# Peptides against a protein of PDB entry 4JHK, part 86

Target 1, 212 residues: chain A of PDB entry 4JHK
Amino acid sequence: EDYKIQSFDLETQKLLKTALKDPGSVDLEKVSSVIVDQSLKDQVFSREAGRICYTIVQAEAKQTNGSVFRRNLLNRLQQEFKAREETRKRSTQEWVCLVSFICNIFDYLKVNNMPMVALVHPVYDCLFRLAQSDALKNEEEVDCLVLQLHRIGDQLEKMNVQLMDELFNLLRDGFLLQEDLSSMGRLLLLEILEFRAGGWKLSDTAQKYYYS

## One batch from the design tools (peptide; made by RFdiffusion4, then SolubleMPNN)

Design b2_p13_7_s4 (from b2_p13_7, 6 letters changed)
Fold by OpenDDE base, seed 1:
Structure b2_p13_7_s4 (fold): chain B 212 residues (1-212), chain A 13 residues (1-13)
Amino acid sequence: as target 1 above (212 residues)
Amino acid sequence: SELDELIEAASNA
């Protein structure tokens, strides 16, 4: 399988490939650090990072029944999550990458084919932060919010419909009442409102309207 | 926090 790791140097690529096949032969703390660091810089990689992480977790479990990689990964996630407001103040780009990464870990890192319950509230916390008025005025944050809801909204709602209702109340209010939204931001909010209303599906006509 | 619980669970696995 291609894990799209071409953006890394050759040494790091080798490290990641080895971790995927023989996790016991590499420093899994270093591997986790490399994955998180790159995910905080590149949203595109974040999606692949989720899949990579899942594969490494499965490989280690199979090989040694260990969880060193998962432990290190989650420790790093905890650190980044705790510092999320500082990250947001420092760099909107890093902040949205962090959100994207957490959401992708939620999406890919399943336990017994189910989402990790412990990630539900952290994910919602991130999305609620993006739904605040000071974030909705920033198109980059709106892009992130809408993207994550497209990717994992249906799963999140299944885990906690009350939080999803509250989140979308904020989005509706933002769409209707907030005056300093960009034109694209307003369009994206409308689209995601319609997306959920349609059962987390977008008709071909609507998709063409918003993204063509 | 929920993440703390996850980390603990992972460490004990």
Scores: peptide ipSAE 0.024, ipTM 0.706, DockQ to the pose 0.568
Fold by OpenDDE base, seed 3:
Structure b2_p13_7_s4 (fold): chain B 212 residues (1-212), chain A 13 residues (1-13)
Amino acid sequence: as target 1 above (212 residues)
Amino acid sequence: SELDELIEAASNA
């Protein structure tokens, strides 16, 4: 299978390709660091990062029954999550990349084919932060919030429906009551409200209406 | 704390 890693230099591409095929032959701490660093710079890459991480975890487990990569990945994730408010203050772009990365790790990195329970509250904490009034006025944060809910909302709801109800109460209030939303932000909130109400799915026609 | 448990589990696996 092909992985989208063309954004890296050739040396790093070789490192990642080797990690995917023969994880025991590379420094897995370095590999995890490279993946996290790039995910914090490029939100688009964070989706691919989830798939890459899962593949490396499976490859290492099969090859050596080891978990060095997963340990280093989770350690770095914990560090970035703890510093999330400082990250948001420093750079909105880095903050939304962090949220995207955490959500994509939740989506791809399963344990016994189930989501990691330990990631549920951290993911919700990030989404609740994006749903606050000071974040909803920023279109970049609204884009991130809606994108993650499209990707993993159904899975998150299965893990904790009460938190999802509370989150969407904030989104409904934002849509109806907050005056300083951008036109696009308001449109995106409406779309995600309809998306959940429709069982986490919309027709292709509806999707084109909101995202054309 | 839950994430810490995952880190510990990963370290010992």
Scores: peptide ipSAE 0.024, ipTM 0.709, DockQ to the pose 0.535
Fold by OpenDDE base, seed 5:
Structure b2_p13_7_s4 (fold): chain B 212 residues (1-212), chain A 13 residues (1-13)
Amino acid sequence: as target 1 above (212 residues)
Amino acid sequence: SELDELIEAASNA
């Protein structure tokens, strides 16, 4: 049961380890802030952050039947989500990290093995933003969009197929009609269109074509 | 917002 927290200083590592095992003994607001801050800088950590958050939520519920960590986490998430356009303007990297983090929270922080319903529209809002023409011309944003759809697309569709249809209409239009897509961007859009059409799966042939 | 509702629900749990 290892968590990838080696990027933090020793004191912060200790804080996180304690939060994972004995959440009642630490400042859970501080813990949530540390996790969010790092997730906004590192997409790789964002994936781990979802798992860490889930573990802390479960540990606190078991220990004290509390939800202090989740409350603080979601408060911070709300703040970052509201400021997403400013974040995008300031830094594409921070923006895609934010999207990745929100999607990973959706993926990992489940209640009774079900996604949090309240996260569905915020996730779609982020993906729709990535599907706009000004974002599709940026490879980093296309990478993020395609990555998230690979990770959670099937779950999102299960929650709201109408929004998914609308999203993929935009992606199809981008693929067919947008002139300033990069070669890689266009390839990635084609791949994700085929991925969904195949029931959120890639055939062995397609896998070799796109990722060999 | 949807997140506001989630926060409220979490706070009342």
Scores: peptide ipSAE 0.024, ipTM 0.711, DockQ to the pose 0.591
Fold by OpenDDE base, seed 4:
Structure b2_p13_7_s4 (fold): chain B 212 residues (1-212), chain A 13 residues (1-13)
Amino acid sequence: as target 1 above (212 residues)
Amino acid sequence: SELDELIEAASNA
């Protein structure tokens, strides 16, 4: 497997590569911190982070039957989640990276091939926050919201359809009623409404219309 | 919270 860790310095890359193959030989707390820190800065890496984390978790489990990495990772995730409003105030970019990170952990860090139930509400809380009027007026937040729903919306709906219905009620209201949406924001809301209505899939024609 | 419980469980595993 190819892991996209080019954004790190060579020493850190080596650390991560070692963690992926021989987690017992590295400081797993440090590894988790590095991954979280980078995920909060780079949304592209935030997507990759989920897959990397899952691999490290599996490697540690196989090697030592340990869970040091996962424990540290989830602890840090909880800390960042609790501070999400302050993060949002400080930096929209860090906020959307945080959301992306949480969503990608949900997507990749499976337990017995199932999503972590404990992450369902935190993920929805983030998405509901992005669906509020003050967030919908910001294109960066709308982009994040729509992107995450494209990635994990089907899985989230399977976990809790009622919350998904409530979320999309907000999105529909935003699309129809909110006046200070950007043109692109409004277009993205329409697209995601259609995406869900179409069973969480997009035709090639629609994809070209909305994203090309 | 559910996440706190998961963290606790992971810490004790």
Scores: peptide ipSAE 0.023, ipTM 0.698, DockQ to the pose 0.472

Design b2_p13_8_s1 (from b2_p13_8, 9 letters changed)
Fold by OpenDDE base, seed 5:
Order: structure tokens, then C-alpha cells, then sequence
Structure b2_p13_8_s1 (fold): chain B 212 residues (1-212), chain A 13 residues (1-13)
């Protein structure tokens, strides 16, 4: 199976490939660090990173019954999450990459095909932050919010429908009441409101209107 | 165990 790791140098690519097949033969702390670092600066990679992480976790479990990689990954994730406000102040781009990465880990790093319950509130916390007025005025943050809700909104709702209702109340208020939304931001909020109302699915007509 | 440590980390997020 192929993974999108062309952005790394050849040595790092070799390291990652080895981790995917023979995790016991590499420094898994270093592997986790490399993956997190790249995910925090490349939102496109963060999606692939989730898949890579899941594969490494499964490979290590099967090979040695170990969880060194997962421990290092989650420890780093905790550190980045705690510093999320500082990250947002420093760089909107890094902030949305962080949110994307956390959401992708939630989506891919499952146990027995179930999401990790402990990640539910952290994910919601990130989405609620993106739904605040100071974030909704930034198109890049709205893009991130809407993208994540498209990807994992249905799963999150199943975990906690009350929080999802509260989140969408904020989005509705933003759409209706906030005056400094960009045109695209307003369009995206409307789309995601309709998306959830339609059972986390777009009608053919809506799909054509928003994305064609 | 490592698993228990992971759960503790997750709970602290």
C-alpha cells in the first residue's frame, strides 16, 4: 500500500516506510515527531498522517504488542492542544493545521472501529473555538471548520448530540447576526447548516450549487 | 502499563 510521503527527504521516507512495516526496528519517538511536525504545517498531509498513524499503531501492536508510537503521538498531541491559543495567535495557518490533524486522528485512529472517546471533547473544543465571532470573520478558519464538519460531523454527533446542537446554534447566529463575515464565509456557513439539516448529506441540487 | 498511560494522556486533553 502506498502512502503520500513525497514531501519528506529520502532518508525520512525510508524511516516512515520501515515504521509502517517493521516498527520495532526504528525509533518510534522520532517517527511520531516527524509526522506531527509535518502535519502542523501541511493540512493536506494531515489527512494522510491519520492513516499512517493508524497503520503504525496496528503494525506495532501486531509485531510486539507495544504502543510506544501511540504514546508518543498522543503526548505530543496533548502538548499542541494545550498551546492552541498561542498557536492561533502566532499563525492562523498553523492553528487550522492543528485542528485538522486532531480531527484526522479522531477519524482514523480508531479502536475496534470505534472513535476514541477521550478525543471527543478536545475535537469539539477546537470546533467551538472556530465558531467564535473572532474566528468566523477569518475565511481560513471557516474553511477549516466546515471541512472538519463535513469529514467527521456525523461521527461527532453520534458521540454527543447536545454539543453538536450548541455548536450549530453558534453557527446559525454567526450566519444571521455577524456583519463582518466574508462572502465565502457566509456561503460556507449556509452550506454546512444545510448539510447537517439534510442528515450530513448534500442533495444533488445543493452539491451543484455550492461545489460545481 | 503503556495502555494505561495512553489513557491518562487522552483524559488530560
Amino acid sequence: as target 1 above (212 residues)
Amino acid sequence: SLEELDEEILASL
Scores: peptide ipSAE 0.026, ipTM 0.686, DockQ to the pose 0.508
Fold by OpenDDE base, seed 4:
Structure b2_p13_8_s1 (fold): chain B 212 residues (1-212), chain A 13 residues (1-13)
Amino acid sequence: as target 1 above (212 residues)
Amino acid sequence: SLEELDEEILASL
């Protein structure tokens, strides 16, 4: 399985590969820190971090019945989430990476094959923040919002349809009423509105139109 | 349980 860890140096790549196969032989606290740090810098990695994390969690559980990695990961996640507004003010790029990371953790880090219920509201909080008018005017934030909804929107809706309805009310209002959206931002909002309306699916024709 | 521990960690979220 390809875990897309090319953005790390070779030493760190080796560390991660070892963690994936033999977690007991490495410092799992360090591994978690490395993953979170990189996820905050690289959105390509951020979107895949959850899958890596899940694999490490499962490997540790199987090998030692331990949970050191997951505990450290979630603690760090909590810290970053609490500081999300500060992060946003400091760097839009880091903010969207954080959102992507949280969403990816939700997507992949399952417990008993179910999403972590405790992550539902934090994920929605991030998406609602991206749906505010001050964020919708920033194309980078719109890109992130739409991307996450494409990836996990259907799962999130299953967890709480009421919040999803509220979120999309904001998106519809943004699309219709907000005047300082970029042309691409407006297009993306329209696309995601159609995406949900179509049961979280788009026709091939529509996909080509919006993402060609 | 493991799930309970995770929930405690994420309680402030």
Scores: peptide ipSAE 0.035, ipTM 0.722, DockQ to the pose 0.655
Fold by OpenDDE base, seed 1:
Structure b2_p13_8_s1 (fold): chain B 212 residues (1-212), chain A 13 residues (1-13)
Amino acid sequence: as target 1 above (212 residues)
Amino acid sequence: SLEELDEEILASL
């Protein structure tokens, strides 16, 4: 199985591969730190890191019935979430990587086949931040917002429909009232509004219209 | 949101 770890050096790749197969033989705090650090730098990795994390969690549970990796991962996630405004000011790229990572963890890191309730509000907080006027004018942030809603919007709505309604009120207002949106940004907002209205689904015809 | 995350972390210890 390909875990998309080609962006790491060979030594780190070896560490991650060992964690995936024999988590008890490695420093799981170090592994979690490496994954979070790379997720903040690499968009491709940040949106796929959840699968790696889930595999390590399952491997540790099976091997030792432990949860050391998950604990360390969530601790680091909490730290990065708390500092999200500072991260956004420093680097838009790191900020959207952080959002992508948090959303990916929500998507993949399930407990007893259910989403982690503790991640619901942090995910919404990130999406609400992307829906503010100062973020909607940045195409990179709009791309991130729309991508996450396509991936996990239906799951998030099931967890809290009231927050989803509030979020989409902001997106509708942005689409209708904000004048400094890029052409692509405006198109993406319209598309995601229609996507939710259609039950988080689009026809093939609609897909071609918005993304061709 | 942060409080909920703390609770989850505590539950995982």
Scores: peptide ipSAE 0.025, ipTM 0.672, DockQ to the pose 0.136
Fold by OpenDDE base, seed 2:
Structure b2_p13_8_s1 (fold): chain B 212 residues (1-212), chain A 13 residues (1-13)
Amino acid sequence: as target 1 above (212 residues)
Amino acid sequence: SLEELDEEILASL
């Protein structure tokens, strides 16, 4: 498979490609660090990063029955999550990249073909943060929130429906009561409310209405 | 297990 790693220099690209096929021959701590660093800069890559990470995890498991990469990845993720408020304060862009990355890891990095239970609360914490009034007024944060819910909302709900209900209560209140939402932000909130109400599905007509 | 390891790593989250 092709992976979107063109944003890296050639040496790093080679490193990543080698990690994907022969993880035992590279420094997997370095690989994890590179992936996380780039994911914090590029939200598009953060999506790809989930797939890349899963592939490396599987490759290492098959090759050596090891988990060095996953361990280092999750450790770095923990560090970034702990510092998430400082990250948000420093750069909204980096913050939404972090959220996107965590959500994509949740989406792709399965354990026994199931979502990682340990990531459920961290993911919800990120989404709840995006659902606060100070975040909802920022279109970039709303974009991120809605995007993640489109991608993994159904899975998250299965893991904890109570938290999802609480989250959507905040979104509903934001939609109805918050005055400083952008026009697009308000539309996105309405769309995601309808999306969940429809069983996490969107008709072609609705898709065109909100995104075309 | 790997799940246990994940929980340990992410325990502070």
Scores: peptide ipSAE 0.104, ipTM 0.783, DockQ to the pose 0.659

Design b2_p13_8_s2 (from b2_p13_8, 9 letters changed)
Fold by OpenDDE base, seed 4:
Structure b2_p13_8_s2 (fold): chain B 212 residues (1-212), chain A 13 residues (1-13)
Amino acid sequence: as target 1 above (212 residues)
Amino acid sequence: SLEELDKEILESL
């Protein structure tokens, strides 16, 4: 299987490849740290990171019935989540990368083919933070919010429809009432409102209209 | 179980 890890140096690439096929032969704490660190810098990688993490978890479980990688990964995730407000204050880019990473872990790191229930509230907390007025005025945060809802909104709603309703009430109010939204931000909010209303899907024509 | 472990780790989130 092909994994997008070309952004790492060759030594790290080798480490990751080995972790994917023979996790017992590498330092899985180091592997988890490398993945998290890169995910906090590169939002594009965070999507791949989720897939990579799931594969390593499955490989370790199969090989040794172990959970060293998963434990380290989730512990690091917890630490980053707890510090999310400080991260946001320091760097919008790092903040949106963090949100993206958490959402992608939710998306890929399934347990018995189901999302981890423990991640539901943390994910919603991140999305609610992005839906606050001070975040909606920043196009980078709006981009992140809308992207995550496109990717995992349907799954999140299945886990807790009440929270999703509350979230979208905020988004609707932002769209209608907030004055300092960018034109693109307002357009993106409208699109995501329509996206959910349409059962978490858009026609190809609508997709092109909003994102071309 | 793995699920229990996950919940324990993420309990404070």
Scores: peptide ipSAE 0.034, ipTM 0.707, DockQ to the pose 0.710
Fold by OpenDDE base, seed 3:
Structure b2_p13_8_s2 (fold): chain B 212 residues (1-212), chain A 13 residues (1-13)
Amino acid sequence: as target 1 above (212 residues)
Amino acid sequence: SLEELDKEILESL
C-alpha cells in the first residue's frame, strides 16, 4: 500500500515506513509526535495522517497486542483540543489544521469497525465553533467546516441527529442573516445545506457549479 | 479493551 509522505525528509519517511510494517522496531511516541506536528501544519496531510494512524494501530495490535501508538496519539490530541481557543487566536491556519486532524482521526480510527464514541462531542464542539458568526466571516474557517461536513457529516448525524440539526440551524441562519460573509463563503454554505438535504449526496451538475 | 482505553484517554474531551 502506498502512503503520501513526500512532505517529510528522507529520514522521517524511513521512520514512518518502518512503523507501518514493523511498529515494534521504532519509537512509537516519536512517530506519533511527528505525525501530529505535521498534521497541525498541513491540512492536506491530515487526511493521509488518519489512514497512516489506522494502519500503525492495526500493525501494533497484530504484532504485540499493544496500543502504545494510539495512546500517545490520543493523549496528544486531547492536549491540542483543550488548547483549541488559544490555537485559534494564535493562528487560523493551525486551528483549521487541528479541526481537520480531529475529524480525520474520527473518520479512520474505528473501534470494532465503529466510530469512537468519545470523539463525537469533541468533533461537534469544533464544528459548532466554526459555525459561530466570528468564524463564518473567515473564508478559511468556512472552507474547513464545509470540507469536514462533506467527509464525515453522514457518520456524525448517525451518532447524534439532534446536534446535527442544531448545527445546521446555525448554518442556515448564517447563510440567510449574516451580512459579512464572503461570496465564496456564502456559496459554500448554500452547497452544504443542499448536500445534507439531499441525503449527504450531490448531483454531478451541482458539484460542478459549486466547485468548478 | 481498546474501546475502554479510548474512553479513558478521551474522557476529558
Scores: peptide ipSAE 0.034, ipTM 0.708, DockQ to the pose 0.749
Fold by OpenDDE base, seed 2:
Structure b2_p13_8_s2 (fold): chain B 212 residues (1-212), chain A 13 residues (1-13)
Amino acid sequence: as target 1 above (212 residues)
Amino acid sequence: SLEELDKEILESL
């Protein structure tokens, strides 16, 4: 299995590769920090990070029946989540990377083949923040919101349908009432509204219409 | 904290 870690220096790449194979031989706190740091810089890596994290978690569980990595990861995630408004103020790019990372962790870090309940509210909090008027006017944030809902919306809804209903009420209102949406932003909101209404599925024809 | 919640999840398994 190939992991996209070319963006790291060679020493860090070695660290990550070792963590994937022999997590007991590395500083797992350092590994978690490195992964989070890079995820805040690169949204593409944020997606990969989820997969990497899951692999390390499984490797550690198998090797030592431990969960040191996951604990460190979640602790760092909590820190970043708590500071999310400051992050957003500092850099929209870092903010959407953070959201992407949290959502991808939710998507990949399954416990007993189930999503971590502990991450449900943090994920929704992030998505609700993206659904506010001041965020919807920013296409980068809308892109992030819609992307995450495409990836994990169905799972999130299963965890809490009431929150999902509330979220989509905001999105509907944004689509209908907010005047300073970009043309693409408005299109994306319409698409995601349709996507959920269709049971979190979209035909190939519709997909091309919205994203071609 | 997320760590505490994670522990709760793990302990429930």
Scores: peptide ipSAE 0.036, ipTM 0.730, DockQ to the pose 0.161
Fold by OpenDDE base, seed 5:
Structure b2_p13_8_s2 (fold): chain B 212 residues (1-212), chain A 13 residues (1-13)
Amino acid sequence: as target 1 above (212 residues)
Amino acid sequence: SLEELDKEILESL
């Protein structure tokens, strides 16, 4: 398989490639740290990071029955999640990268082909934070919210439909009642409301209208 | 064990 790791230097690329195929021969704590650090800076990489993490977890389990990588990954994720409000205050960009990362870990790092139940509430907490009025006025946060709901909304709803209903009540209220939304933000909220109402699907015509 | 630690970390999120 080919993984998108060209943004790293050659030494780090070699480290990651080795971790993917022979995890027992590298420092998995360092590998975890490198992946998380880059994911918190590059939203595009965060999706690839989920796939990479899953592969390393499977490779280590198969090779040594170990879970060193997963332990370090989850520990770091816990730390970043707990500090999410401070991250948001420091940098909107880093905050949306964090949300993207945790959502992509939820999407890719499955156990027995099922989402980790323990990640459900943390993911919802992030999305609920993005749905607050102080976040909805920021287009970058709205972009992140809508993107994640497009990616994993159907999976999240299957895990807890009540929380999804509550989340979309906030989004509907934001769309209808909040006055300081950007024009694009308002459009994106309308689109995601329609997306869920249509069973997490959108017609080709509607897709082109909202995203072309 | 590492598995138990992972479980604890996940539950604390």
Scores: peptide ipSAE 0.035, ipTM 0.721, DockQ to the pose 0.484

Design b2_p13_8_s3 (from b2_p13_8, 9 letters changed)
Fold by OpenDDE base, seed 3:
Structure b2_p13_8_s3 (fold): chain B 212 residues (1-212), chain A 13 residues (1-13)
Amino acid sequence: as target 1 above (212 residues)
Amino acid sequence: KLEELDKEILESL
C-alpha cells in the first residue's frame, strides 16, 4: 500500500515508512510530532495523515499491544486545539490546517470501526468557529468549512443531529443575512445547504454547476 | 481499554 509522503525529505520518508511496517523500531513520539507539524503546514497532507496515523496505530497494537503513538498524537492534538484561537489570530492558513487535521483524524482514526466519541464536540467546536460571521467573510475559512462537511458531515450528524441542526442554522443565516461574503463563499454555502438537504449527496448536474 | 484511554485524553478538549 502506497502513502503520499512526497512532501517530506528522504530521511523522514524512510522514518515514516518504517513506522508503518515496524513501529517498535522507531521513536514514535518523533513520528507523531513530524506528522502533526507537517499537517499544520500542508492541508493536502492532513488528509493522508489521518490514514497514516490509523495504520501506525494498528501496526503498534498488533506488534506490541502498545499505544505510544496514539497517546502522543492525541496529546499534541489536545494542545493545538486548546490554542486554536491564538493560532487563528497568527495565521489563517495554520488555523484551517488544524481544523482539517482534526477532522481527518476523526474520519480515519476509529476504534472498533467507530468514530471516537471524544472528538465529536471538539470537531463541532471548530466547525462552529468557522461558521461565525468573522470567519464566513474569509474565503479560505469557508473553503475549509465546506470541505470538512463534505468529508465527514454525514458521520458527524449520526453522532449528534442537534448540533448539526444548530450549525446549519448558522450557515443558513450567513448565506441569507451576511452582506460581506465573497461571491464564491456565498456559492459554497448554498451548495453545502443543498448537499445536506439531499441526504449528504449531490447530483452530477449540481456538482458540475458548483465546481466547474 | 485503548478506547477508554483515548477518551480520557480527549475529554479535556
Scores: peptide ipSAE 0.032, ipTM 0.685, DockQ to the pose 0.721; fails the geometry check
Fold by OpenDDE base, seed 1:
Structure b2_p13_8_s3 (fold): chain B 212 residues (1-212), chain A 13 residues (1-13)
Amino acid sequence: as target 1 above (212 residues)
Amino acid sequence: KLEELDKEILESL
């Protein structure tokens, strides 16, 4: 399988490729660190990172029945999550990359083909943060919020429908009552409200209306 | 079992 790792230097690419095939032969803490670091810089990579991480986890489980990589990955994720407000203040771009990364880990890093229960509340916490008034007026944060809900909203709702209802109450209030939303931000909120109301799907015509 | 271990690691999240 091909993985999108061209953003790394050749040495790091080699490290990642080795981790994917023979995880026991590399420093898995270092591997997890470079993946997280790059995911915080590149939102496109953060999507791929979920798939890469899952592959490494499966490879290690098969090779040694170990979980060293996943442990290191989750420990680093915990550290970044705890520092999320500082990250947001420093860089909106890094903040939305962090949210994207944690959501993608939730999406890809399954245990027994099920989402990790431990990630449910952290994911919701990130989405609730993006749903606050100070974040909704920032189009980059709205883009991130809506993108994640498109990708994993249905899965999250299955895990906790009450939290999803509360989240969408905030989004509806933002759409209706917040005056400093951008035109695009308001449009995106309307779209995601419609998306959930439609069973987490849009018709082709609706998709074209909002995104074309 | 692995899920429980992960939950412990992420308990502060």
Scores: peptide ipSAE 0.032, ipTM 0.686, DockQ to the pose 0.649
Fold by OpenDDE base, seed 2:
Structure b2_p13_8_s3 (fold): chain B 212 residues (1-212), chain A 13 residues (1-13)
Amino acid sequence: as target 1 above (212 residues)
Amino acid sequence: KLEELDKEILESL
């Protein structure tokens, strides 16, 4: 597989490539830090980060039966999650990157082909934060919220349908009652409401309508 | 075991 790591300098690219193939030969703490740092800056990379992380985890498990990388990754994730409100205050962009990163880790870093149960509440916490009125008025946050729900909503619902119902109650209320939504934000909320109602599926025609 | 470790890390959130 080819991994999108062109945004890193050549030395770091080499580090990551080595981690993917021979994780035992590199400082996996450093690798995890680099991945998290970049994920907080680049939302596009955050999705790739999930794939990279999964691959490194599998490679390390296979090579040494170790879990150094995953531990370091999750430790850093924990730190960033704890500071999420500060991050949001400092930079909306970093905040949505953080959410994207957490969601993508949830999506890719599976155990026995199942999502990590421990990540369910953190993910929902992030999504609920994005569903608050002060966040819904920010199109960047709405974009993030809707994107994540498109990517992992069905999985999250399987993990906890009650939380998903509560989340979508907020989204419905936001759509109907909140006055300071952007036009696109309102459209996106409507789309995601329809998306879930349709079993987390949307026809090509409908998708084009909302995203063209 | 790995899952348990992950839970310990993440449950402290």
Scores: peptide ipSAE 0.031, ipTM 0.683, DockQ to the pose 0.718; fails the geometry check
Fold by OpenDDE base, seed 5:
Structure b2_p13_8_s3 (fold): chain B 212 residues (1-212), chain A 13 residues (1-13)
Amino acid sequence: as target 1 above (212 residues)
Amino acid sequence: KLEELDKEILESL
């Protein structure tokens, strides 16, 4: 299997590759820290990080019946989530990376082929924060919100349709009533409203319009 | 067991 870890130095790449194949031979706390740190800096990597994390979790379970990696990963995730408002104040880029990482962990780190129920409310909390007026005026936050809903919206709705309805009420109100949205932000909100209304799918015509 | 552990770790979220 090929994983996109070229952004790390050679020593760290070796560490990650070993963790994927022989997790019992490495410091899994260190591995989890490295993955989280990079995911908070690089939104593109955060997508790959979800896949990497799932593979390590499965490898450790198979090799030693252990859960050291997942425990450390989730503990770090909890810490970052609790500090999310401070992160947002410090750096919008780091904040959207955090949201992306949490959503990607939800998407990839399945338990018995099901999403982790414990992550449902934290994910919704992040998306609701992005749907507030002070966030909707920032195009970078709108980009993140819409991207995550495209990726995991259908899964989240299956977990809690009431929260999804409430979230999209906010997005509708933002689209219709908020005056300081960017042109692109307004376009993206309209697109995601139509995306859900179409069963989390876009028609060929709509896809061409929004992404041409 | 693993799912239950995850819930305990993330219960404060």
Scores: peptide ipSAE 0.030, ipTM 0.673, DockQ to the pose 0.718

